# Peptides against a protein of PDB entry 4GXB, part 63

Target 1, 277 residues: chain A of PDB entry 4GXB
Amino acid sequence: VPTEEVSLEVLLSNGQKVLVNVLTSDQTEDVLEAVAAKLDLPDDLIGYFSLFLVREKEDGAFSFVRKLQEFELPYVSVTSLRSQEYKIVLRKSYWDSAYDDDVMENRVGLNLLYAQTVSDIERGWILVTKEQHRQLKSLQEKVSKKEFLRLAQTLRHYGYLRFDACVADFPEKDCPVVVSAGNSELSLQLRLPGQQLREGSFRVTRMRCWRVTSSVPLPSGSTSSPGRGRGEVRLELAFEYLMSKDRLQWVTITSPQAIMMSICLQSMVDELMVKKS

## One batch from the design tools (peptide; made by RFdiffusion4, then SolubleMPNN)

Design b2_p15_2_s1 (from b2_p15_2, 9 letters changed)
Fold by OpenDDE base, seed 3:
Structure b2_p15_2_s1 (fold): chain B 277 residues (1-277), chain A 15 residues (1-15)
Amino acid sequence: as target 1 above (277 residues)
Amino acid sequence: PLYLVEEFENPVFEA
């Protein structure tokens, strides 16, 4: 692509549009800096955020595809998909809520965290009781962003990224699950017919390894699952988990977001490594 | 089936 000045739209978690003038040749960091400048986010806080490629669903929900890598050209990455459903989103890129303290000290950082948190609650990524929801709404009405975040930080799945409904082989084969990544874990929420909601928590520190598998199903004469065209790529995330002392078990998640799940795992691992150093 | 596998070892794994 020839180097040209273009207007690039970057969305915040709440769908707010940030338009930045960038070069088509600008890398992810360059675009991120441009977004930060547009928002008046200070340079020392840029590292707490990342650009993500997402697919916007019909209901306005974001399906996270992947984090944009440093070498990528965000303009090219999004436009090459030739679909307006794909967007670039700015989001917090750390997991430990302790880092919120650094970000919240700045007005713009506070606003970004607030907007993200509001959106995550509205989308059901953060799990709230009726009473908690009432309290949060009251704080929203008062525009008490710091207090809102402090309350939100105590909520279940605060800071988690929720994935689209998918399938896992845990606890049984072909279980429909909702996966969420956060707090150094993968949470698998499961509702079996006639049963209560169950959650499996898989701590990253108990994962020996994980893998992403991309496979093209052979045209078997067997009924293509309704909705998967012949030749659709199947993505799986598998991790080997220490279930108990000296007992490792593979857990496999079949999801189009397997790559994003892997990115989350790596990101959580990286953050844990920094804390251990 | 064509399989592409990328495996990651976890350096923070606690045995």
Scores: peptide ipSAE 0.559, ipTM 0.928, DockQ to the pose 0.730
Fold by OpenDDE base, seed 1:
Structure b2_p15_2_s1 (fold): chain B 277 residues (1-277), chain A 15 residues (1-15)
Amino acid sequence: as target 1 above (277 residues)
Amino acid sequence: PLYLVEEFENPVFEA
């Protein structure tokens, strides 16, 4: 791609558009710096955020595809997909809420965390009771961003990334689940027929390994799975989990977001490694 | 089926 100056749109979690002028040859960090400059985010806080490739759904929700890598050219990465559904989103890229303290000391950082948190609550990524919702709304009306975040930090799945509904082989084959990543775990929410909502928590520290599998199903005559078109790439995330003492079991999630799930796992592992050092 | 597999070992695994 020839090096040219272009306007690139980067979205915040709430859908706010940030327009930056960049070169087509600018790498992810260069674009991130441009976004930070546009927002007046100080350089010291840039590292707490990342650029993500997402697919915007019809309802305006974001399906996270992957984190943009350092060597990538964001303009090329998004435009090469030739679909207006794909967007670049700025989001916080750490898991431990303790890092919020560093970010929220700055006005811009505070605003970014606040906007993201509001959006995550509105989208149902953060789980709230009726009473908690009332309290959050009251704080939002008062525009008490710090207090809002402090309350939000105590909520279930605060800081989690929620994925689109998918399928797992746990606890049973072909079980519909909603996966969320955060707090050094994968949370699998499921509702079996006639049962209450259940959550399976898979802590990263109990995963021996994980793998991403990309497969093209061969047209075998008999598998009448009605909805998947012949020839579609199937992505799976599998992890080997310590279920009990000396008992490892593979859990497999079938999802178009398997790559993103793997990125989340790696990111959580990396953060845990930093804390252990 | 044609498979591409990428496997990651977890350094923070606690046995």
Scores: peptide ipSAE 0.559, ipTM 0.929, DockQ to the pose 0.754
Fold by OpenDDE base, seed 5:
Structure b2_p15_2_s1 (fold): chain B 277 residues (1-277), chain A 15 residues (1-15)
Amino acid sequence: as target 1 above (277 residues)
Amino acid sequence: PLYLVEEFENPVFEA
């Protein structure tokens, strides 16, 4: 791609548009710096955020596709898909809520965390009771951003990424599940027919390994699952989990977001490694 | 089927 000046749209979690002028040859960090400059985010806080490729759904919700890598050219990465559904989103990229304290010290950082958290609650990524919702709304009406975040930090799945509904082989084959990543775990929420909502928590420290598998079904025999056309790429995330003492079991999630799930696992592992050092 | 498999070992695994 020839090096040219272009206008690039980057979205915040709440859908707010940030327009930046960048070069088509600018790498992910260059674009991130441009976004930070546009927002007046100080340089020392840039590292707490990342750019993500997402698909915007009809309802305006974001399906996270992947984190943009350092070597990528964000303009090329998004435009090469030739679909307006794909967007670049700025989001915090750490998991431990303790890092919120550093970010919240800055007005812009505070605003970013607040906007993200409001959006996550509105989208049901953060789970709230009726009473908690009332309290959050009261704080939102008062524009008490710090207090809002302090309350939000105590809520279930604060800081988690929620994925689109998918399928897992746990606890049984072909179980519909909602996967969320956060707090050094994968949470699998499921509701079996006639049963209450159940959650399986898979801690990263109990995963021996994980893998992403991409498969193209050969146009062979009639077992096209209803609804997927011939030739659709099937993505799976599998992890080997320590279920009990000396008992490892593979758990497999079938999801178009398997790559993003793997990125989350790696990111959580990386953060844990930093804490251990 | 053509399979692309990428496997990751977990350095923070606690046995």
Scores: peptide ipSAE 0.559, ipTM 0.930, DockQ to the pose 0.749
Fold by OpenDDE base, seed 4:
Structure b2_p15_2_s1 (fold): chain B 277 residues (1-277), chain A 15 residues (1-15)
Amino acid sequence: as target 1 above (277 residues)
Amino acid sequence: PLYLVEEFENPVFEA
């Protein structure tokens, strides 16, 4: 692509549009810096955020596809898909809520975290009781962003990224699940027939390894899962989990977002490595 | 089926 100046739209978690003028040749960090400058976010806070490729659903919700890598050209990455459903989203890129303290010290950082948190609650990514919801709404009406965030930080699945409904082989084969990543874990929410909602927590520290598998069903292969059209790429995330002492078991999640799940795992691992150093 | 597999070892795994 020839190097040209273009207008690029980057969305915040709440759908707010940030328009930046960048070069088609600008890499992810260059675009991120341009977005930060447009928002008046200080340079020392840029590292707490990342750009993500998402698919916007009909209801305005975002299905995360992947994190944009450093070498990528965001303009090319989004436009090459030739679909207006794909967007670039700015989101915080750390897991430990302790880092919120650094970001919240700045007005712009505070606003970004607030907007993200409001959106995550509205989308049901953060789980709230009726009373908590009432308290949050009161704080929102008062525009008390710091107090709102402090309350939100105590809520279940604060800081988690929620994925679209998918399928896992745990606890049973072909089990419908909703996966969320956060707090150094994958949370699998499931409801089996006749059972209450259950949550399985898979801590990253108990995963020996994980893998992403891309497969194309062979036309002659009998194992076409009924839900995917013939010839569609099947993505799976599998991880080997320490279920009990000296007992490792593979858990496999079948999801179009398997790549994004793997990116989340790597990101959580990286953050844990920093804490151990 | 043809498979492309990318595997990651976890350095923070606690045995």
Scores: peptide ipSAE 0.556, ipTM 0.928, DockQ to the pose 0.762

Design b2_p15_2_s2 (from b2_p15_2, 8 letters changed)
Fold by OpenDDE base, seed 2:
Structure b2_p15_2_s2 (fold): chain B 277 residues (1-277), chain A 15 residues (1-15)
Amino acid sequence: as target 1 above (277 residues)
Amino acid sequence: PLYLVEEVENPVFEP
């Protein structure tokens, strides 16, 4: 791609558009710095955020595809897909809510976390009771961003990334699940017909290993998966989990977001490694 | 056919 100056759109978690002028040859960090500059985010806070490739759904929700890597050219990465549904999103890239304290010290950082958190609640990524929702709305009306975040930090799945509905082989084969990643775990929420909502929590520290696999379904005459065209690649994330003392079991998630899930796992592991050092 | 894209051993695994 020839080096040219272009206007690149980067979205915040709430869908707010940030337009930056960059070179087509600018790498991920260059674009991130440009976004930070546009937002007046200080340099020392840039590292708390990352750029993600997402697919915008019809309802405006984001399906996370992957984190943009350092060597990537964000303009090329998004435009090469030749679909307007793909967007670049700025989001916080750490898991431990303790790091919120560092980010919240800055006005822009505070605003970014606030906007992200509001969006995550609105999208149902963060789970709230009716009473909690009332409290959050009250704080939002008062524009008390710090207090809002402090309350939000106590909520179930705060800081989690929620994935699109998919399938797992746990607790039984072909279970429809909603996966969320956060707090050094994968949460699998399951609602079977006629049953109550169940949640499986899989802590990263109990995963011996994980893998991402790709397969091409054989043309089986069974139309069993509505919406997957003939020849679509099936992605799976599998992890070997310590279910009990000396008992390892594989859990497999079938999802187009398997790569993103693995990125989350690696990111959580990396953060834990930093804490252990 | 199944293709392995990535396999990662977890360094923070606690048995």
Scores: peptide ipSAE 0.540, ipTM 0.920, DockQ to the pose 0.803
Fold by OpenDDE base, seed 4:
Structure b2_p15_2_s2 (fold): chain B 277 residues (1-277), chain A 15 residues (1-15)
Amino acid sequence: as target 1 above (277 residues)
Amino acid sequence: PLYLVEEVENPVFEP
């Protein structure tokens, strides 16, 4: 792609549009810096955020595809998909809520975290009780952003990324699940027919390894479920988990977001390594 | 066919 100046749209979690003028040859960090400058986010806080490729759903929700890598050209990455449903989103890229303290000290950082958190609650990524929802609404009406965030930090799945409904082989084969990543774990929410909602927590520290696999279903004759076209790529995330003492078991999640899940795992691992170091 | 895209050994695994 020839080096040209272009206008690039980057969305915040709440759908707010940030337009930046960048070069087509600008790498992810260059674009991130341009977005930060546009928002008046200080340089020392840029590292707390990342750019993500997402697919915007009809309801305005974001399905995270992947984190943009450092060597990528965001303009090329998004435009090459030739679909308007794909967007670039700015989001915080750390997991430990303790880092919120650093970000919240700045007005712009505070606003970004607030907007993200409001959106995550509205989308049901953060789980709230009725009473908590009332309290949050009151704080939102008062525009008390710091107090709102302090309350939000105590909520279940604060800081998690929620994925689209998918399938896992745990606890049973072909279980419909909703996966969320955060707090150094994968949370699998399962609702079997006639059963209560169950949640399985898979801590990263108990995963020996994980893998992403891609498969093309063989054109098996008669038993092809009519809905999946012949030749659709199936992505899976599998991890080997320490279920009990000296007992490892593979858990496999079948999801188009398997790559994004693996990115989350790696990111959580990286953060844990920094803390141990 | 199954293609292995990535396999990662976890350095923070605690057995």
Scores: peptide ipSAE 0.541, ipTM 0.920, DockQ to the pose 0.775
Fold by OpenDDE base, seed 1:
Structure b2_p15_2_s2 (fold): chain B 277 residues (1-277), chain A 15 residues (1-15)
Amino acid sequence: as target 1 above (277 residues)
Amino acid sequence: PLYLVEEVENPVFEP
């Protein structure tokens, strides 16, 4: 791609647009720095955020596709998809809420975390009770961002990334689930007909390994699930989990976001490694 | 048919 100056749109979690002038040859870090500069985010806080490729849904929600890698050219990565539904999003890229303390010390960092958290609550990524919701709304009305975040940090699935509804083979075959990644785990939420909401928590420290598989279904005469067109690539994330002492079991998630899930796992592992170090 | 497999061993696995 020839090197040219272009305008690139980067979205915040709340859909706020940040326009930056970059080169088509600028790598992910260069674009991230440009976004930071536009927001007046200090250099020492840039590392707490990443750029993500997402697909914007009709309702304005984001389906995370993947994190942009350091060698990528964000302008090329997003425009090559030739669809306006694909966007670049800035989001925090750490899992431990303790790092919020560093980010919150800066006005811009505080604003970014606040905007993301508000959005995550509104989208139902962070789970809140009625009373908690009332308290959060009160704090939001007062624009008490620090207090809002302190309360939010105590909420269920704070800091989690929620994926689109998909299918898992746990606890039973072809179970509809909603997967969320955070706090060094994958949370699988399922609601079976006539049953209460159930959650399976899979801690990363109990995963021996994980894998991403890409397959093309053969036209088998059996009724493929009505929603997936014949011949579409099937992505799966499988992990081998220590269910009990000396009992490993594979859990398989079938999702177009399997790659993103694996990126989350790796990212959580990396963060845990830093803490052990 | 399986097209791609990427398997990662977890260094923080605690047996």
Scores: peptide ipSAE 0.540, ipTM 0.918, DockQ to the pose 0.752
Fold by OpenDDE base, seed 5:
Structure b2_p15_2_s2 (fold): chain B 277 residues (1-277), chain A 15 residues (1-15)
Amino acid sequence: as target 1 above (277 residues)
Amino acid sequence: PLYLVEEVENPVFEP
């Protein structure tokens, strides 16, 4: 692609548009810096955020596709898809809520975390009780952003990324699940017929390994996967999990977001490695 | 057919 000046739209978690003038040849970090400059985010806080490729759903919700890598050209990455449903989103990219303290010290950082958290609650990524929702609403009406975040930090799945409904082979074959990543785990939520909502927590420290597979199913006479036509690429994330002492078991998630799930796992592992050093 | 397999060993695995 020839090097040209272009206007690139980057969205915040709440859908707010940030327009930046960049070069088509600008890499992910260059674009991130341009976005930070546009927002007046200090340079020392840039590292707490990343750019993500997402697919905007009909309801305006974001389905995360992947994190943009450092060598990528965001303009090319998004425009090459030739679909307006694909967007670039700025989001915090750390998992430990302790890092919120650093980000919240700055007005812009505080605003970004606040907007993201409000959006995550509105989208049901963060789980709230009725009473908690009332408290959050009161704080939102008062525009008490710090207090709002402090309360939000105590909520279930704060800081998690929620994926689209998919299928897993746990606890049984072809179980519909909602996967969320955060707090060094994958959370698998499921509701079996006639049963209460159940959650399986898979801690990263108990995963020996994980893998992403991409395959094209052979034309089998049975439409095996509900909702996918014949010949569509199937993505799976599988991890080998320590279920009990000396007992490893593979768990497989079938999802178009398997790549994003693996990115989350790697990111959580990386953060844990930093803490251990 | 399987087109891509990426397997990652977890360095923070605690057996």
Scores: peptide ipSAE 0.540, ipTM 0.917, DockQ to the pose 0.738

Design b2_p15_2_s3 (from b2_p15_2, 9 letters changed)
Fold by OpenDDE base, seed 4:
Structure b2_p15_2_s3 (fold): chain B 277 residues (1-277), chain A 15 residues (1-15)
Amino acid sequence: as target 1 above (277 residues)
Amino acid sequence: ELLLVEEFENPVFEA
């Protein structure tokens, strides 16, 4: 792609549009810096955020596709998909809520975290009780952003990324699940027929390894379920989990977001490594 | 048909 100046739209979690003028040759960090400058986010806080490729759903929700890598050209990455559904989103890229303290010290950082958190609650990514929801609403009406965040930090799945409904082979084959990543775990929410909602927590520290698999179903003759075209790529995330002492078991999640799940795992691992060093 | 497999070892795994 020839180097040209272009206007690039970057969205915040709440759908707010940030327009930046960048070069088509600008890498992810260059674009991130341009977004930060546009928002008046200080340079020392840039590292707490990342750019993500997402697919915008009809309801305005974001399905996270992947984190943009450092060597990528965000303009090319998004435009090459040739669909207006794909967007670039700015979001915080750390997991430990302790880092919120650093970000919240700045007005712009505070606003970004607040907007993200409001959106995550509205989308049901953060789980709230009726009473908590009332308290949050009151704080939102008062525009008390710091107090809002302090309360939000105590909520279930604060800081998690929620994925689209998918399928897992745990606890049973072909279980419909909702996966969320955060707090150094994968949370699998499932409802089996006639059963209550259950949550399985898979801590990253108990995963020996994980893998992403891309496959194409073989044209098996007769039992072609009519709906999935013979050529659709199937993505799976599998991880080997320490279920009990000396008992490892593979858990497999079938999801178009398997790559994003793997990125989340790696990111959580990286953060844990920093804390251990 | 298997197209790609990427496997990651976890350095923070606690056995």
Scores: peptide ipSAE 0.580, ipTM 0.945, DockQ to the pose 0.732
Fold by OpenDDE base, seed 5:
Order: C-alpha cells, then structure tokens, then sequence
Structure b2_p15_2_s3 (fold): chain B 277 residues (1-277), chain A 15 residues (1-15)
C-alpha cells in the first residue's frame, strides 16, 4: 500500500470516536501513540492500553476479533475487510486491577477506565446486583469517577472480556455457554434446561496447554446445523485442564472468537510471568 | 478438513 496520510477512526469502549491522522504505513504502536496524543494520555500510560479489531453488532455491541499485533498496519487491517462492521477499539490491556491505580492517577486515564467500566456494566460484562446497580447509578449521577471505579473493582467479572454465546463440550457435548476471560481464568457460564445458571472456572495455572484449530467441515450428508452454511470455517479453542490430581482433560470451545480467547490466555500468562519474575 | 493448528505450552502451569 502506498504511504499516504489518512484519517482513521478509533473507538473507545463506549463508542466514542477518536479521529486520528496517520500514515497508511503506521504500525499499531504508531497509531496507538496518535490516539494517546489526541486524548492527551501521557506516554507512560500508553502501555496499559491496546488496539483491538472488533465487529460491531446491530445493537452497537462489540464482538472482539483479535488484538492488533505490533507489526500490523491498523488502517490496512481494518479497511482490507471491506466491511463497515469492523472497527478499531482502544481498551485497557492488563488484567490485574492493581494497575488501575497507576492509570487512575491521570485525568485522561481515569476517564478511559471510567468510560470502559460504564460500558462493561451496561453491556452486562460486569455482573451487578440490583443494589450494586443502584449504588453505581448514584455515583455516576454525581460523576464520582474514582468512587465508581473503586466500587466496580469489587464486582464480579470486573476486568473480564465477555465473548459471544458459543458452544463447549463441557460439562456436556454441544453445551451452549458464555465465555468470559479475566482474573487469570476462563469463566464458562451455562444454563442447562430446567437448571440454575452455573459457572465453570478454569484457572490458567491449571491449563497445561491450549490450542486453536481452524477447520472446514466435510460435507457430511447430515443436515448442516441451520445457522452455518456449508463450507464455513469452524474455529475451536481447546485447553488441557488439570481437573484433579494427575487427571488432565481436554475442554473444547467452538467459537468464532477462539483466536481472541487464545490471545487472552497468552496475555494472562504473560502478566503472570511478569509477576513471578 | 483441518486447516490450521496452533498449540501453546503454558509456562505457568502448576502440576
């Protein structure tokens, strides 16, 4: 692609648009720096955020596709898809809420975390009780961003990324689940017929390995499930989990977001490695 | 047909 100056739209978690002038040849970090400059985010806080490729749903919700890698050209990565559904989103990219303290010291960092957290609550990524919701609303009305975040940090699935509904082979084959990644785990939420909501927690420290597979179903004479056309690529995330002492079991998640799930796992592992050093 | 497989070993695995 020839090097040209272009206007690139980057969204915040709440859908706020940040327009930046960049080169088509600018890499992910260059674009991230341009976004930071546009927002007046200090350079020392840039590392707490990343750019993500997302698909915007009809309801305005974001389905995370992947994190943009360092070598990527964000303008090319998003425009090559030739669909207005694909967007670039700025989001925090750490898992430990302790890092919020560093980010919250800056007004811009505080605003970014606040906007993200409000959005995550509104989208149901962070789980709240009725009473907690009332408290959060009161703090939001008062525009008490620090207090809002402090309360939010105590909530279930704070800092998690929630995926679209998908299918897992746990606890049963072809079980509909909602996967969330955060706090060094994958949370699988499921509701079996006639049962209460259940959650399976899979801690990263108990995963020996994981894999992403891409496959094309062979035209088996069996009626394709009504929702997937013949020849669609199936993505799966599988991980080998220590269920009990000396008992490893594979768990497989079938999801178009399997790549993003794997990226989350790697990111959580990386953060844990830093803490152990 | 299998197209791609990428496997990752976990360095923070606790056996």
Amino acid sequence: as target 1 above (277 residues)
Amino acid sequence: ELLLVEEFENPVFEA
Scores: peptide ipSAE 0.580, ipTM 0.945, DockQ to the pose 0.747
Fold by OpenDDE base, seed 1:
Structure b2_p15_2_s3 (fold): chain B 277 residues (1-277), chain A 15 residues (1-15)
Amino acid sequence: as target 1 above (277 residues)
Amino acid sequence: ELLLVEEFENPVFEA
């Protein structure tokens, strides 16, 4: 791609647009620095955020596709998809809420975390009770961002990334689930017919390994599930989980976001490795 | 047909 100056739109979690002038040859870090400069985010806080490729849904929600890698050219990565539904989003890229303390010390960092958290609550990524919701709304009305975040940090699935509804083979085959990644785990929420909402928690420390599989279903004469068109690529995330002492079991999630789930696992592993060092 | 398999070992696995 020839090197040209271009305007690139980067979205915050709340849909706020940040326009930056970059080169088509600028790598992910260069674009991230440009976004930081536009927001007046200090250099020492840039590392707490990443750029993500997302697909914007009709309702304005984001389906995370993947994290942009360091060698990528964000302008090319997003424009090559030739669809306006694909966006670049700035989001925090750490899992431990303890790192919020560093980010919250800066006005811009505080604003970014606040905007993201508000959005995550509004989207139902962070789970709140009625009373908690009332308290959060009161703090939001007062624009008490620090207090809002302190309360939010105590909430279920704070800091989690929620994926689109998909299918898992746990606890039963072809079980509809909603997967969320955070706090060094994958949370699988499911509601079986006639049952209450259940959650399966899969801690990363109990995963021996994981894999991403890309496959094309062969035209087998058997009734393919009606929803996936014949010939579409199927992505799966599978992980081998220590269910009990000396009992490993594979759990498989079928999702177009399997790659993003794997990226989350790796990112959580990396953060845990840093904490152990 | 299998197109791609990427497997990752977990260094923080606790046996």
Scores: peptide ipSAE 0.580, ipTM 0.945, DockQ to the pose 0.747
Fold by OpenDDE base, seed 3:
Structure b2_p15_2_s3 (fold): chain B 277 residues (1-277), chain A 15 residues (1-15)
Amino acid sequence: as target 1 above (277 residues)
Amino acid sequence: ELLLVEEFENPVFEA
């Protein structure tokens, strides 16, 4: 792509649009810096955020596709898809809520975390009770952003990324599940017919390895789930999990977001590595 | 048909 100045739209988690003037040749970090500058986010806080490629659903929800890599050209990455559904989103890119303290010290950082958290609650990514919801609404009405975040930090799945409904082979084959990544784990929520909601927690520290596979379905007459066209690539995330002492078991998630799940795992691993150093 | 396989070893795995 020729180097040209372009206007690039970057969304915040709440759908707020940030327009930045960048070069088509600007890499992910360059664009991130431009977004930070536009928001007046200080340079020392840029590293707490990343740019993500998402697909905006009809309801305005975001389906995370992947994190933009350092070598990528965000303008090209999003425009090459030739669909207005694809967006670039700015989101925090750390998992440990302790890092919120650093970000919250700055007004802009605080606003970003607040906007993200509000959105995550509204989208049902963060799980809240009725009473918690009431408390959060009260704090939101008061515009008490710090207090709002402090309460939110105590909530189930705070800081998690929620994926679209998919299928896993755990606890049984072909189980419909909702996967969420956060707090150094994958959470698999499922409701089997006639059963209560169950959650499986898979801590990253108990994963020996994980694998992403891409495959083309064989023309076997197995009814592809309604909506998958014949010939759609199947993505799977599998991880080998220490279920008990000396017992490793593979768990496989079939999801078009398998790549994003893997990116989350790697990101959580990287953060844990930094903490251990 | 497999198109892609990427496997990652976990350095923070605790056995």
Scores: peptide ipSAE 0.579, ipTM 0.945, DockQ to the pose 0.747

